# Designs tried in a protein design run: peptides against a protein of PDB entry 6CSU. Part 30

Target 1, 51 residues: chain A of PDB entry 6CSU
Amino acid sequence: GALEELRGQYIKAVKKIKCDMLRYIQESKERAAEMVKAEVLRERQETARKM

## One batch from the design tools (peptide; aimed at target 1 E5 K16, target 1 (a further copy) V14)

Design b2_p26_2_s3 (made by RFdiffusion4, then SolubleMPNN; from b2_p26_2, 13 letters changed)
Fold by OpenDDE base, seed 4:
Structure b2_p26_2_s3 (fold): chain B 51 residues (1-51), chain C 51 residues (1-51), chain A 26 residues (1-26)
Amino acid sequence: as target 1 above (51 residues)
Amino acid sequence: as target 1 above (51 residues)
Amino acid sequence: GSGAKEIIEGTYKELEEIVEEVRKLL
């Protein structure tokens, strides 16, 4: 019935959001790493120019 | 009864997931910013020593 | 980041719609 279908949809949605969360965490880590790398390289160049 | 409990659980679960994710996103952004700042400062120091 | 965030927000909307349908059913 409708209630069982909605329960099923809820479970499906919860599983989806869990997967999306894990993906967000992974992508966030990767983006952070890339941002750090880029900023470090830029800072190295700037510091070298100042020296 | 069971139906009222289910209703309450669905509402509670959605609210909790939403709040947890919003908090995680905000904290993740803050941690990323601090990580970049710290890494830039360390890189500046290391580059200065190399020059 | 924005892509994943958008997907998650979409999932929240779907969950909220399910909850609303449960409210209507009860």
Scores: peptide ipSAE 0.111, ipTM 0.470, DockQ to the pose 0.058
OpenDDE base, seeds 1, 2, 3, 5: peptide ipSAE 0.098, 0.092, 0.092, 0.110; ipTM 0.455, 0.456, 0.456, 0.471; seed 3 fails the geometry check

Design b2_p26_2_s4 (made by RFdiffusion4, then SolubleMPNN; from b2_p26_2, 12 letters changed)
Fold by OpenDDE base, seed 2:
Structure b2_p26_2_s4 (fold): chain B 51 residues (1-51), chain C 51 residues (1-51), chain A 26 residues (1-26)
Amino acid sequence: as target 1 above (51 residues)
Amino acid sequence: as target 1 above (51 residues)
Amino acid sequence: GAGAKEIIEGTYEELEKIVEEVRELL
């Protein structure tokens, strides 16, 4: 019935939000790590050119 | 009734989650920028020592 | 930040309580 459907929708929405947030956090960490790595490599080259 | 109250609480919780996510995104960007800046400074010093 | 993560996790716990209350009523 309508109540069971509403219950199911709430549970599904909660699970989706949780998964979306966890995925965003993980992807954000990965992007940050790659950005730092790339910047370190570029800085090494720039420093070497200036010296 | 109880169902309407729970629905209202659900909507409030979802809005809070959205706000928390937006804050996390903004703070994560700021921390990433500061981390890169700090790493660049450290790398310049290390490169200078090795050359 | 660490503070935002803790707030988010707390919000999930609150939402899970609401879901559990709905289960008990249906």
Scores: peptide ipSAE 0.088, ipTM 0.438, DockQ to the pose 0.058
OpenDDE base, seeds 1, 3, 4, 5: peptide ipSAE 0.078, 0.072, 0.073, 0.084; ipTM 0.477, 0.432, 0.437, 0.428

Design b2_p26_3_s3 (made by RFdiffusion4, then SolubleMPNN; its pose is not in this set)
Fold by OpenDDE base, seed 3:
Structure b2_p26_3_s3 (fold): chain B 51 residues (1-51), chain C 51 residues (1-51), chain A 26 residues (1-26)
Amino acid sequence: as target 1 above (51 residues)
Amino acid sequence: as target 1 above (51 residues)
Amino acid sequence: MEEEVLKEIDKAIEDLEREGEEIVKK
């Protein structure tokens, strides 16, 4: 019935939100890793320049 | 009625997920900042030691 | 940390599924 169909739609929508959040988390981790790598490189250059 | 209850449960679930994600984002930013600070310090020491 | 957040999200989904089923069968 209509109520069962709506329940199914709600569950589907929530699962989609979860999926979108997982993707966001994954992309955030990748960005953070690249940010750290870039910062490490900059700090090596800065420290070396001051020596 | 049942329709309103079901709608309410959907909204409740979505709001909880949203809240959890906002908390994650906030905590992740803080951890990332501290990670960068620690990495910068370690890299300064490592670079200086090699000079 | 992320795993804990995901567990909480899963609980929210499980609650929706369980409570929704109870609402539908009323």
Scores: peptide ipSAE 0.231, ipTM 0.699, DockQ to the pose 0.779
OpenDDE base, seeds 1, 2, 4, 5: peptide ipSAE 0.226, 0.205, 0.205, 0.229; ipTM 0.696, 0.682, 0.683, 0.698; seeds 1, 2, 4, 5 fail the geometry check

Design b2_p26_3_s4 (made by RFdiffusion4, then SolubleMPNN; its pose is not in this set)
Fold by OpenDDE base, seed 3:
Structure b2_p26_3_s4 (fold): chain B 51 residues (1-51), chain C 51 residues (1-51), chain A 26 residues (1-26)
Amino acid sequence: as target 1 above (51 residues)
Amino acid sequence: as target 1 above (51 residues)
Amino acid sequence: MEEELLERIEKEIKELEEESEEIVKK
């Protein structure tokens, strides 16, 4: 019935929010990894200049 | 009625999830700030040693 | 920290599922 359908919609919506949050966390981790990679590269280049 | 109660439960759940996410973001920012602070301190100490 | 967040969210979803089921079946 309508009540069961609405329940299903609410649960679906909340699960979608969870998925969106997971995606946000994953994207944040990827950005952090790229920042670390860039930092390591800069440090290596700086070290090479000192040699 | 049941419909209003169901709606209320949905809104409550969404708000809780939102609060959890906001807390996570805030804690993440605080940790990042502490890491930057520690890095700056190390850099200053290293610079002082070179002087 | 991410795992703790997800655990809380999963708990909240489960609570919604259980509480809403009680409303629907009544």
Scores: peptide ipSAE 0.412, ipTM 0.780, DockQ to the pose 0.897
OpenDDE base, seeds 1, 2, 4, 5: peptide ipSAE 0.407, 0.405, 0.417, 0.413; ipTM 0.783, 0.778, 0.785, 0.780; seeds 1, 4, 5 fail the geometry check

Design b2_p26_4 (made by RFdiffusion4)
Pose (drawn by RFdiffusion4):
Structure b2_p26_4 (pose): chain A 51 residues (1-51), chain B 51 residues (1-51), chain P 26 residues (1-26)
Amino acid sequence: as target 1 above (51 residues)
Amino acid sequence: as target 1 above (51 residues)
Amino acid sequence: TEIEEILEKNKEELEEIVEEVEEMLE
C-alpha cells in the first residue's frame, strides 16, 4: 500500500506540474500573439506617414 | 530503508522535471530579451530615414 | 506510524516542489 501511495503522490505531483506548464504556455502564446496585433497597429503610424 | 529510498527517488525525479522547466523558462527570458535587441535594430532603419 | 510519517513527508515535499514550480512560473 505504501508503494501505491508513493506512486500516487509522484503521479499527482507531475500531473500538477504538467497542468501548470500547459497553462503557462497557452498564456505565453497568447501574450506573443497579442504582441503581433499591437505592432501591426504600429504600422498605422507608418502608413499615416506614407499618406 | 526501502520506503525512504523510494521516496528519495520520486523526489529526485520530480526535481529533474523542475530543472527541465527551469531551463525552459530561462530560455523564455532570453528569447524575449533577444526580441528587445531585435526591435531596437529595426529602429535603426527608421533613424537612417530621419537623417 | 513510521510508514505514515514517510508517506506524509513525501507528500509535503512533493507539494513544496509543485509550489516552487508555480512560484518559478510567476

Design b2_p26_4_s1 (made by RFdiffusion4, then SolubleMPNN; from b2_p26_4, 11 letters changed; failed a check: too like the target's own chain)
Amino acid sequence: GGLEEILRGTYEELEKIVKEVEELLK

Design b2_p26_4_s2 (made by RFdiffusion4, then SolubleMPNN; from b2_p26_4, 12 letters changed)
Fold by OpenDDE base, seed 5:
Structure b2_p26_4_s2 (fold): chain B 51 residues (1-51), chain C 51 residues (1-51), chain A 26 residues (1-26)
Amino acid sequence: as target 1 above (51 residues)
Amino acid sequence: as target 1 above (51 residues)
Amino acid sequence: GGAKEILEGTYKELEKIVEEVRKELE
């Protein structure tokens, strides 16, 4: 019936949102890792300058 | 020290990711709600046509 | 603390953030 169909559509939409969030987390983690790597490089260069 | 500073930067980045994700979830929920409303309206119109 | 302790603390904070996101997805 219509109610069951709407429930199914809602559940499908929520599952899609969850998948999109997991993908966003993965991509954001990659960007965060690159930021940390850049900072580590900066600190190493600064240390080398002072040596 | 350098390690504590790097940890702090990482945590700050992850917290920003969390905020971005929560915003995305909210926006996605709003879109999902609009989709459900549109479907309910469609079903009501279809029912009315058959009456 | 040492590098290990700093990293462990970072992971614990990350786990809290992940759990908060999970709650919003329910």
Scores: peptide ipSAE 0.073, ipTM 0.432, DockQ to the pose 0.154
OpenDDE base, seeds 1, 2, 3, 4: peptide ipSAE 0.073, 0.073, 0.073, 0.069; ipTM 0.449, 0.416, 0.429, 0.406; seeds 2, 4 fail the geometry check

Design b2_p26_4_s3 (made by RFdiffusion4, then SolubleMPNN; from b2_p26_4, 10 letters changed)
Fold by OpenDDE base, seed 2:
Structure b2_p26_4_s3 (fold): chain B 51 residues (1-51), chain C 51 residues (1-51), chain A 26 residues (1-26)
Amino acid sequence: as target 1 above (51 residues)
Amino acid sequence: as target 1 above (51 residues)
Amino acid sequence: GGLKEILEGTYKELEEIVKEVEEALE
């Protein structure tokens, strides 16, 4: 009925939000790891130039 | 009626979950930025010691 | 390592939020 369908729509929406956020977090982790590696390398180079 | 009230409650709950997730992501990004700054400072110090 | 841990912590917190809501609907 209408109540069961509405409940189903709510659960589906919650699951979609969860999946979207988990994917965003995973992609952010990968980008963060790459960013840290690049920043460390750049910082070593900058420090070397200033010394 | 009951159906409209339930629909309103489900929409409100979904919006709350979305907001909570976005807040956690934002706070995590802020903490990550702080850690990157700290890591850069430590890396400068470490590079200086090795030169 | 530190950034990874922060993001993994966020992941677990989000999972708990969704889990609590789903359990309330059972």
Scores: peptide ipSAE 0.085, ipTM 0.499, DockQ to the pose 0.034
OpenDDE base, seeds 1, 3, 4, 5: peptide ipSAE 0.090, 0.084, 0.087, 0.087; ipTM 0.515, 0.493, 0.491, 0.502; seeds 1, 3, 4, 5 fail the geometry check

Design b2_p26_4_s4 (made by RFdiffusion4, then SolubleMPNN; from b2_p26_4, 13 letters changed; failed a check: too like the target's own chain)
Amino acid sequence: GGVLEELRGTYEELEKIVKEVEEALK

Design b2_p26_5 (made by RFdiffusion4)
Pose (drawn by RFdiffusion4):
Structure b2_p26_5 (pose): chain A 51 residues (1-51), chain B 51 residues (1-51), chain P 26 residues (1-26)
Amino acid sequence: as target 1 above (51 residues)
Amino acid sequence: as target 1 above (51 residues)
Amino acid sequence: IEEILEKNEKELEEIVEEIEEILEES
């Protein structure tokens, strides 16, 4: 039983690490995508200069 | 004994997973920091315009 | 046995909390 318990605790710890990294990554990609939008909007300043 | 050793192994294993996630996060900082230099270098194109 | 199991659970939770703190700082 101690072997199953220790095994269970290990699995739980790594499954939480995975859940944290899954969210951290989804958040990172969104932030990176937000950086793409915010800079296409900076071209407005360039296209206004061209106008 | 056997149970304490098994405990030490699961602890060591998870800490290895933590090391992998740390190296990854450090790489994340470096990449975002590299992006700062990359944006400063595109400003060089626009300052050559202003001259 | 119970003390060893509780110690292991606490140490694993501390490792996970350290990783969460690092994620929040990053």

Design b2_p26_5_s1 (made by RFdiffusion4, then SolubleMPNN; from b2_p26_5, 12 letters changed)
Fold by OpenDDE base, seed 3:
Structure b2_p26_5_s1 (fold): chain B 51 residues (1-51), chain C 51 residues (1-51), chain A 26 residues (1-26)
Amino acid sequence: as target 1 above (51 residues)
Amino acid sequence: as target 1 above (51 residues)
Amino acid sequence: AEEIIRGTYIELEKIVEEFRKELEES
């Protein structure tokens, strides 16, 4: 019935949100780490150029 | 009734999750920027020490 | 706000569980 279908939709939505959030958090952390690494490399390149 | 109330609570919770996610994204970007800035400062301090 | 999101998610799961209970009672 309509109520069972609604329940199913809610449960499905919650599961999807959980997966999407966990993926986003992980990818966000990876992007942040890459950004830091790239900036460190840039600074080292500039330092090397000055030597 | 109880089911309508729970539906309302679900919608409210989903809206809150959306807001929290947007805030998380913004704060994560700010933290990443601060991490980069801190690392740049560290590299410059090391360079200055070597001069 | 990662922990805040997790908290909200837990609250949502509780709401879903209460909804499940209501369906079982109906």
Scores: peptide ipSAE 0.113, ipTM 0.479, DockQ to the pose 0.059
OpenDDE base, seeds 1, 2, 4, 5: peptide ipSAE 0.110, 0.100, 0.092, 0.077; ipTM 0.481, 0.460, 0.423, 0.476; seed 4 fails the geometry check

Design b2_p26_5_s2 (made by RFdiffusion4, then SolubleMPNN; from b2_p26_5, 13 letters changed)
Fold by OpenDDE base, seed 3:
Structure b2_p26_5_s2 (fold): chain B 51 residues (1-51), chain C 51 residues (1-51), chain A 26 residues (1-26)
Amino acid sequence: as target 1 above (51 residues)
Amino acid sequence: as target 1 above (51 residues)
Amino acid sequence: AEEIIRGTYIELEKIVEEFQKELEEA
């Protein structure tokens, strides 16, 4: 019935949230790595100008 | 009854997941910021050494 | 990906709202 369907949808949504969280963590790590890489390159140039 | 209790459990689960994710996002941002700061400082010293 | 997760939360909230309607109709 409708209640069982809603329960099923809830479980599906919770599983999706879990999956999305794991993906978020992975993508966040990747973005952080790229940001650090870019910042390192920028800082190298900035330091060179100030010396 | 049992149905009301189930509803309560669903609501509590949703709220918990939301809170956990918001906390994770916030902590992740803070850690990323600190990591970038540390890397900038390190790179500044490394660049200075190579010039 | 934060936006995707937020979308999922909104979807889940809709499920909760529908569940609430079912409770009221029971």
Scores: peptide ipSAE 0.126, ipTM 0.481, DockQ to the pose 0.059
OpenDDE base, seeds 1, 2, 4, 5: peptide ipSAE 0.117, 0.080, 0.066, 0.083; ipTM 0.493, 0.430, 0.459, 0.451; seed 2 fails the geometry check

Design b2_p26_5_s3 (made by RFdiffusion4, then SolubleMPNN; from b2_p26_5, 9 letters changed)
Fold by OpenDDE base, seed 4:
Structure b2_p26_5_s3 (fold): chain B 51 residues (1-51), chain C 51 residues (1-51), chain A 26 residues (1-26)
Amino acid sequence: as target 1 above (51 residues)
Amino acid sequence: as target 1 above (51 residues)
Amino acid sequence: AKEIIEGTYKELEEIVEEFEKLLEES
């Protein structure tokens, strides 16, 4: 019935949230890594220029 | 009754997920910022040493 | 990616709201 269907939709939504969160975590890590790489490169160049 | 309890569980779960997501995002940003700061500092020191 | 999760949260919130309506109607 309607309640069972809605329960099913809720479970599906929760599973989707889990997947989205895991993906977000992974993508966040990747973005952080890229940010670090970029900052390291810039800092290397900056330091070299100053010296 | 059982239906009211189920409703309560759904609402509680949604609220918890929201809080967890927001907290994770905030903590992720903080960790990323700290990582960048640390890497920039290390790279500065490393570059200075090599030059 | 943040907006993806936020979208899913909104969908879930809507499901909860619909469940509440069903409880009221039953």
Scores: peptide ipSAE 0.083, ipTM 0.402, DockQ to the pose 0.059
OpenDDE base, seeds 1, 2, 3, 5: peptide ipSAE 0.080, 0.062, 0.082, 0.061; ipTM 0.397, 0.470, 0.401, 0.458

Design b2_p26_5_s4 (made by RFdiffusion4, then SolubleMPNN; from b2_p26_5, 11 letters changed)
Fold by OpenDDE base, seed 5:
Structure b2_p26_5_s4 (fold): chain B 51 residues (1-51), chain C 51 residues (1-51), chain A 26 residues (1-26)
Amino acid sequence: as target 1 above (51 residues)
Amino acid sequence: as target 1 above (51 residues)
Amino acid sequence: AEEILRGTEKELEEIVKEFQEELRKA
């Protein structure tokens, strides 16, 4: 019936949202890690220049 | 230094996103509960009409 | 109808718990 169909649609939507959120978090972490690596590289290059 | 500041900004951003996601989930749960309650009410009213 | 609601709430609760655990690890 309509209630069972609504329940199924809701559960499907929530699972999709969960997947999208986890992907967003993973991609955000990767971008942050790349920014940190770039900054570390810059600092090491600057230290080498001062030698 | 710049690395510590960047790390701090990242942690702050992640915490904000977490809060926003939890709020979204809570509001989504509330909306789903209201939809189910409305359907239950409709079904009960229809049953009463058939008496 | 109440049984369907309870089932939906239980499944949603499990999804939320799993998501919260993943957020904790991040």
Scores: peptide ipSAE 0.135, ipTM 0.538, DockQ to the pose 0.203
OpenDDE base, seeds 1, 2, 3, 4: peptide ipSAE 0.091, 0.120, 0.125, 0.134; ipTM 0.486, 0.517, 0.503, 0.523

Design b2_p26_6_s1 (made by RFdiffusion4, then SolubleMPNN; its pose is not in this set)
Fold by OpenDDE base, seed 5:
Formats: structure tokens, sequence, C-alpha cells
Structure b2_p26_6_s1 (fold): chain B 51 residues (1-51), chain C 51 residues (1-51), chain A 26 residues (1-26)
């Protein structure tokens, strides 16, 4: 009935949002790690240049 | 009616999820920036110690 | 944000599909 269909749509939407968020979090973590790595390397290069 | 009210509640709930995710994204950006800053500082300290 | 855009699309779909349901059973 109507109630079940409405519930189904809600659950579908929430699950999709959850999946999108999980993917975002994973990608964000990877980008953050790479950003830190790059920044560390740049810092080392800058320090070496100043030595 | 009851159906419209339930629909409204589901939409409201999903919009709340959106708001929570907006906040998460903002906080994540701030944490990422701070993480980079901290890593740069630690790298400088480590380099200095090895000099 | 791409994520927010995706979420907005999900909200839009929810709004549209639930509206159809309400109309179907009104």
Amino acid sequence: as target 1 above (51 residues)
Amino acid sequence: as target 1 above (51 residues)
Amino acid sequence: SELLEKIDEQIKKLEEETQKIVEKYE
C-alpha cells in the first residue's frame, strides 16, 4: 500500500545517500593522505634548498 | 492527510541528513587543513633535529 | 560539492516519487 511504498522510497534514498557518503569519505581520506605526503616532500625540498 | 504527513516527515529526515553532511564536509576540510599544518611543523622539527 | 549535488538529486527523486504515491492513493 501507500505506506509501504512511501517507506520504500525513503529507504532507497537514505541508502543511496549513505553509499555516496561512504565513497566521499574514502576518497577524502585518500586525498588527505596524498596532500600530507606532498606537503612533507615540499617542506623537505624547501629546507634542503635553504641549507 | 496521513500520507502527506508521512511524506513530509521522510523528506524532512533526508534534508536533515543533508545538513549533517554539509557540516561534516565543512569540519572535514578544517581538519584536513590543520592536519597539513601539523605535518609541516613536525617535518620542520624533525629536519631541525637531524641537522 | 559533488556529494551535495548527489544528495540533492536523491532528495529530488524522493520528493517526486513520494508525490506520485500520495497522488495515487489520495
Scores: peptide ipSAE 0.502, ipTM 0.820, DockQ to the pose 0.857
OpenDDE base, seeds 1, 2, 3, 4: peptide ipSAE 0.459, 0.465, 0.463, 0.477; ipTM 0.809, 0.811, 0.811, 0.813

Design b2_p26_6_s2 (made by RFdiffusion4, then SolubleMPNN; its pose is not in this set)
Fold by OpenDDE base, seed 4:
Order: sequence, then structure tokens, then C-alpha cells
Structure b2_p26_6_s2 (fold): chain B 51 residues (1-51), chain C 51 residues (1-51), chain A 26 residues (1-26)
Amino acid sequence: as target 1 above (51 residues)
Amino acid sequence: as target 1 above (51 residues)
Amino acid sequence: SEIEEKIEEEIKKLEKEGEEIVKKYE
């Protein structure tokens, strides 16, 4: 019935939010990793420059 | 150092996102509950009308 | 990761609570 359908739609929406959130976090982690990588490279360059 | 600071900033950002998303989910649950409540009332009215 | 696992568990909890709330009106 309509109530069951609404319930199903809610559950589906929550699951979508979960997936979107996890995807966002994963993408954020990837961006952070790239920033860290860049920073490490800069630090190594700076260290090398100081040698 | 800079790398540690970046790591800290990343962790802080992720935590903020987590909190924001959890709040959003909570608000979504509340809205969903209200919609269900309204639907139940409508169904009861419809049932009563058919009696 | 640890953060993802914690988030997943929290979401799972929220889903369950949401389901229970919905059932109150059924």
C-alpha cells in the first residue's frame, strides 16, 4: 500500500545518502592524499635545497 | 610540521562533514516521519470514507 | 578505514531508528 511504498522510499533515500556520503569521503581522502603527496614532495625539495 | 598540520586539518574537515551529514540524516528522518504520519492519517480518512 | 566504519555504523543505527519511527505510525 501507499504507506509501505512511502516507507520503502524513505529507506531507499537513506541508503542513497549513505552511499553519497561514503563516496564524498572517499573522494575527499583522495584529494587529501594528493595534497599530502604534494607537500611531501615540496618538503623533500626544500630539504634538498638546504643541503 | 606542515605535514602534521595538513593531516590535522584533513581530519577536522572530515569530522565536520560527518557531523553535517549526520545532522542532515536526522532532519531527513524527522521529515520522513512527519510524511508517514500524514499518510497514515490520510489512509484512515480514506478508509473511514469508504465505510 | 576507521572513520568510514564509524560512519557506516552510525548510519546503520540511524536507519534502524528511522525504521522504528516509521513503524510507530503503521
Scores: peptide ipSAE 0.107, ipTM 0.565, DockQ to the pose 0.090
OpenDDE base, seeds 1, 2, 3, 5: peptide ipSAE 0.100, 0.091, 0.093, 0.102; ipTM 0.541, 0.515, 0.519, 0.545

Design b2_p26_6_s4 (made by RFdiffusion4, then SolubleMPNN; its pose is not in this set)
Fold by OpenDDE base, seed 3:
Structure b2_p26_6_s4 (fold): chain B 51 residues (1-51), chain C 51 residues (1-51), chain A 26 residues (1-26)
Amino acid sequence: as target 1 above (51 residues)
Amino acid sequence: as target 1 above (51 residues)
Amino acid sequence: SELLEKIEEEIKKLEEESTEIVKKYE
């Protein structure tokens, strides 16, 4: 019925949000890893100059 | 009625998820900052040893 | 992920509570 359909639509929408968040978390981790990598390289240069 | 209640539940759920997401992002940023800070310190030591 | 766990809990809550609403008005 209409109520069941609406319920299903809402649940589906929320589950989509879950999937979006899964992707966001994964992509965020990847970006963080790249950021750390870049920071390490910069720090090597900076540390070398200070010595 | 039923439609309004279902809609209300959906909106409430989405808002809760939004809040959870915002909190996660904030905490993640804080953890990332601490991780970078620690990595910088370690890298300074490592770089110094290699020079 | 703690975030995902919280979201899953919220989804479960929605599923359960919405079921009760449907039953109430069926």
Scores: peptide ipSAE 0.322, ipTM 0.762, DockQ to the pose 0.841
OpenDDE base, seeds 1, 2, 4, 5: peptide ipSAE 0.321, 0.318, 0.320, 0.320; ipTM 0.760, 0.759, 0.761, 0.761

Design b2_p26_7_s1 (made by RFdiffusion4, then SolubleMPNN; its pose is not in this set)
Fold by OpenDDE base, seed 5:
Parts: C-alpha cells; structure tokens; sequence
Structure b2_p26_7_s1 (fold): chain B 51 residues (1-51), chain C 51 residues (1-51), chain A 26 residues (1-26)
C-alpha cells in the first residue's frame, strides 16, 4: 500500500545518500593522506634548506 | 491527510540528514586543515633535530 | 559540491516519487 511504498522510497533515498557520503569520506581521507605526505616532504626540504 | 503528512515527514527527515552531512563535512575540513598545520609544525621540528 | 548535488538529486527524486504515491492513493 501507500505507506509501504512511501517507506520504501524514504529508506532507498537515505541509503543512497549514506553510500554517497561514505564514498566521499573515503576518497577525502585518501586525498588528505596524500596531501599530508606531500606537505611533510615539502616541509622537510624547506626546513633542511634553512638549516 | 495521513499520507501527505507522512510524505512531509520523510522529506523533512532526508533534508535534515543532508544538513547534518554537510555540516559534518565542513567541520571535518576545518579539522583537517588544523591537522595539516600541526603536522607541518611537528615535521619542521623533527627535521631540524635531525639536521 | 558534487556530493551536495547527488544528495539534492535523491531528495528531488523522493519528493517527486512520493508525490505520485500520495496522488495515487488519494
């Protein structure tokens, strides 16, 4: 019936949003990790140059 | 009627989820920025000590 | 953002499809 269909649509929407969010977070974490690595390397070089 | 009210509640709930997720992402970005700053500072110190 | 666009698409989909359900059973 209508209630079941509405519930189904809600759950489907929420699950899709959740999946998109989790994927975004995972990709963001990976990018952040690489960003930190690059920053650390750059900082080592800069610091060494100043020493 | 009841169906319209339920529909409205589901839409409202999903919009709330959206807001919460976007806020989380914004806060996460801010924390990440500070984390990078801290990492850079620590790396400067560590590199300097090794020189 | 891309994520926000995806979320908005899901909300829009829910709004449209749920409206049709309400109409169907009204």
Amino acid sequence: as target 1 above (51 residues)
Amino acid sequence: as target 1 above (51 residues)
Amino acid sequence: SELEKKIDEQIEKLEKESEEIVKKYS
Scores: peptide ipSAE 0.497, ipTM 0.809, DockQ to the pose 0.818
OpenDDE base, seeds 1, 2, 3, 4: peptide ipSAE 0.494, 0.494, 0.493, 0.495; ipTM 0.808, 0.808, 0.808, 0.808

Design b2_p26_7_s2 (made by RFdiffusion4, then SolubleMPNN; its pose is not in this set)
Fold by OpenDDE base, seed 4:
Structure b2_p26_7_s2 (fold): chain B 51 residues (1-51), chain C 51 residues (1-51), chain A 26 residues (1-26)
Amino acid sequence: as target 1 above (51 residues)
Amino acid sequence: as target 1 above (51 residues)
Amino acid sequence: DKVLEKIDEQIKKLEKEGTEIVKKYS
């Protein structure tokens, strides 16, 4: 019935949002790791140059 | 009616989830920025110590 | 933000589908 269909759509929407957020978190972590790696490398070079 | 009200409640709940996700993303960005700052500082100190 | 855009689209889809369900049973 109508209630079951509305409930189903709500649950489906929430599950999709959850999946999107999990993916975002994972991708964000990967980008953060790469950013840190790059920053560390640049900083090593800069510090070495200054010394 | 009841169906319209339930529909409205589900939409409201999903919009609340969106708001929570917005807040999470903003806070995550802030934490990432602080992490990068800390990592840069530590790396400067470590590189300087090794040279 | 791409994720927020996807969420917005999901909300819009829910709104649209919910409207159709309400109409169907009205």
Scores: peptide ipSAE 0.266, ipTM 0.726, DockQ to the pose 0.773
OpenDDE base, seeds 1, 2, 3, 5: peptide ipSAE 0.213, 0.214, 0.254, 0.112; ipTM 0.663, 0.664, 0.708, 0.510

Design b2_p26_7_s3 (made by RFdiffusion4, then SolubleMPNN; its pose is not in this set)
Fold by OpenDDE base, seed 3:
Structure b2_p26_7_s3 (fold): chain B 51 residues (1-51), chain C 51 residues (1-51), chain A 26 residues (1-26)
Amino acid sequence: as target 1 above (51 residues)
Amino acid sequence: as target 1 above (51 residues)
Amino acid sequence: DEVLERIEEEIKKLEEETEKIVKKYS
């Protein structure tokens, strides 16, 4: 009935949002790691130039 | 009616989840920025010690 | 943000599909 269909749509939406968030977290961690690596390399070069 | 009210509750709940996720994303970005800042400072000290 | 955009699309889908359900049983 209507209640079951509404509930089904809600659960479907929540599950999709959950999956989107989990993917975001994983991708964000990977981007953060790469950003730190790149920043460290740039900082080494910058500091070395000042010496 | 009851169907409209339940629909409203489900939409409200999903919008709440969205807000919580937005807050998480914002806080995560702030933490990442602080982490990069700290790493840069540590790297400057490390590089300076090697010179 | 791409994630936010996807979430907004999911909310829009929920709103549209639940509206159809309410109309169907009205």
Scores: peptide ipSAE 0.303, ipTM 0.759, DockQ to the pose 0.800
OpenDDE base, seeds 1, 2, 4, 5: peptide ipSAE 0.124, 0.144, 0.124, 0.122; ipTM 0.555, 0.578, 0.567, 0.565

Design b2_p26_7_s4 (made by RFdiffusion4, then SolubleMPNN; its pose is not in this set)
Fold by OpenDDE base, seed 3:
Structure b2_p26_7_s4 (fold): chain B 51 residues (1-51), chain C 51 residues (1-51), chain A 26 residues (1-26)
Amino acid sequence: as target 1 above (51 residues)
Amino acid sequence: as target 1 above (51 residues)
Amino acid sequence: SELEKRIEEEIKKLEKETEEIVKKYS
């Protein structure tokens, strides 16, 4: 009935949001790691130029 | 009626989850920025020591 | 953000689908 349909839609939406969140977290960690790596390299070059 | 109230509760819960996720994203960005700042400072010191 | 866009799309879809269900049974 209507109650079960509404409940089903809610659960489906929550599960989708959860999956999107987990994917975002994983992708963000990968991007953050790459950003730090690039920043460290740039900082080494900048510091070296000041020496 | 009860059906409309339940619909409202489910939509409200989904929107609450959205808000919680957005807050998490914002806080994660702030923590990431702070970690990058600290890493840059450490790298400057390390590079300087090698010069 | 891309995540926010996906969440908003899901909420909009949920709102539309629940509205149709309410109309059907009200």
Scores: peptide ipSAE 0.153, ipTM 0.553, DockQ to the pose 0.761
OpenDDE base, seeds 1, 2, 4, 5: peptide ipSAE 0.084, 0.081, 0.083, 0.074; ipTM 0.469, 0.457, 0.481, 0.443

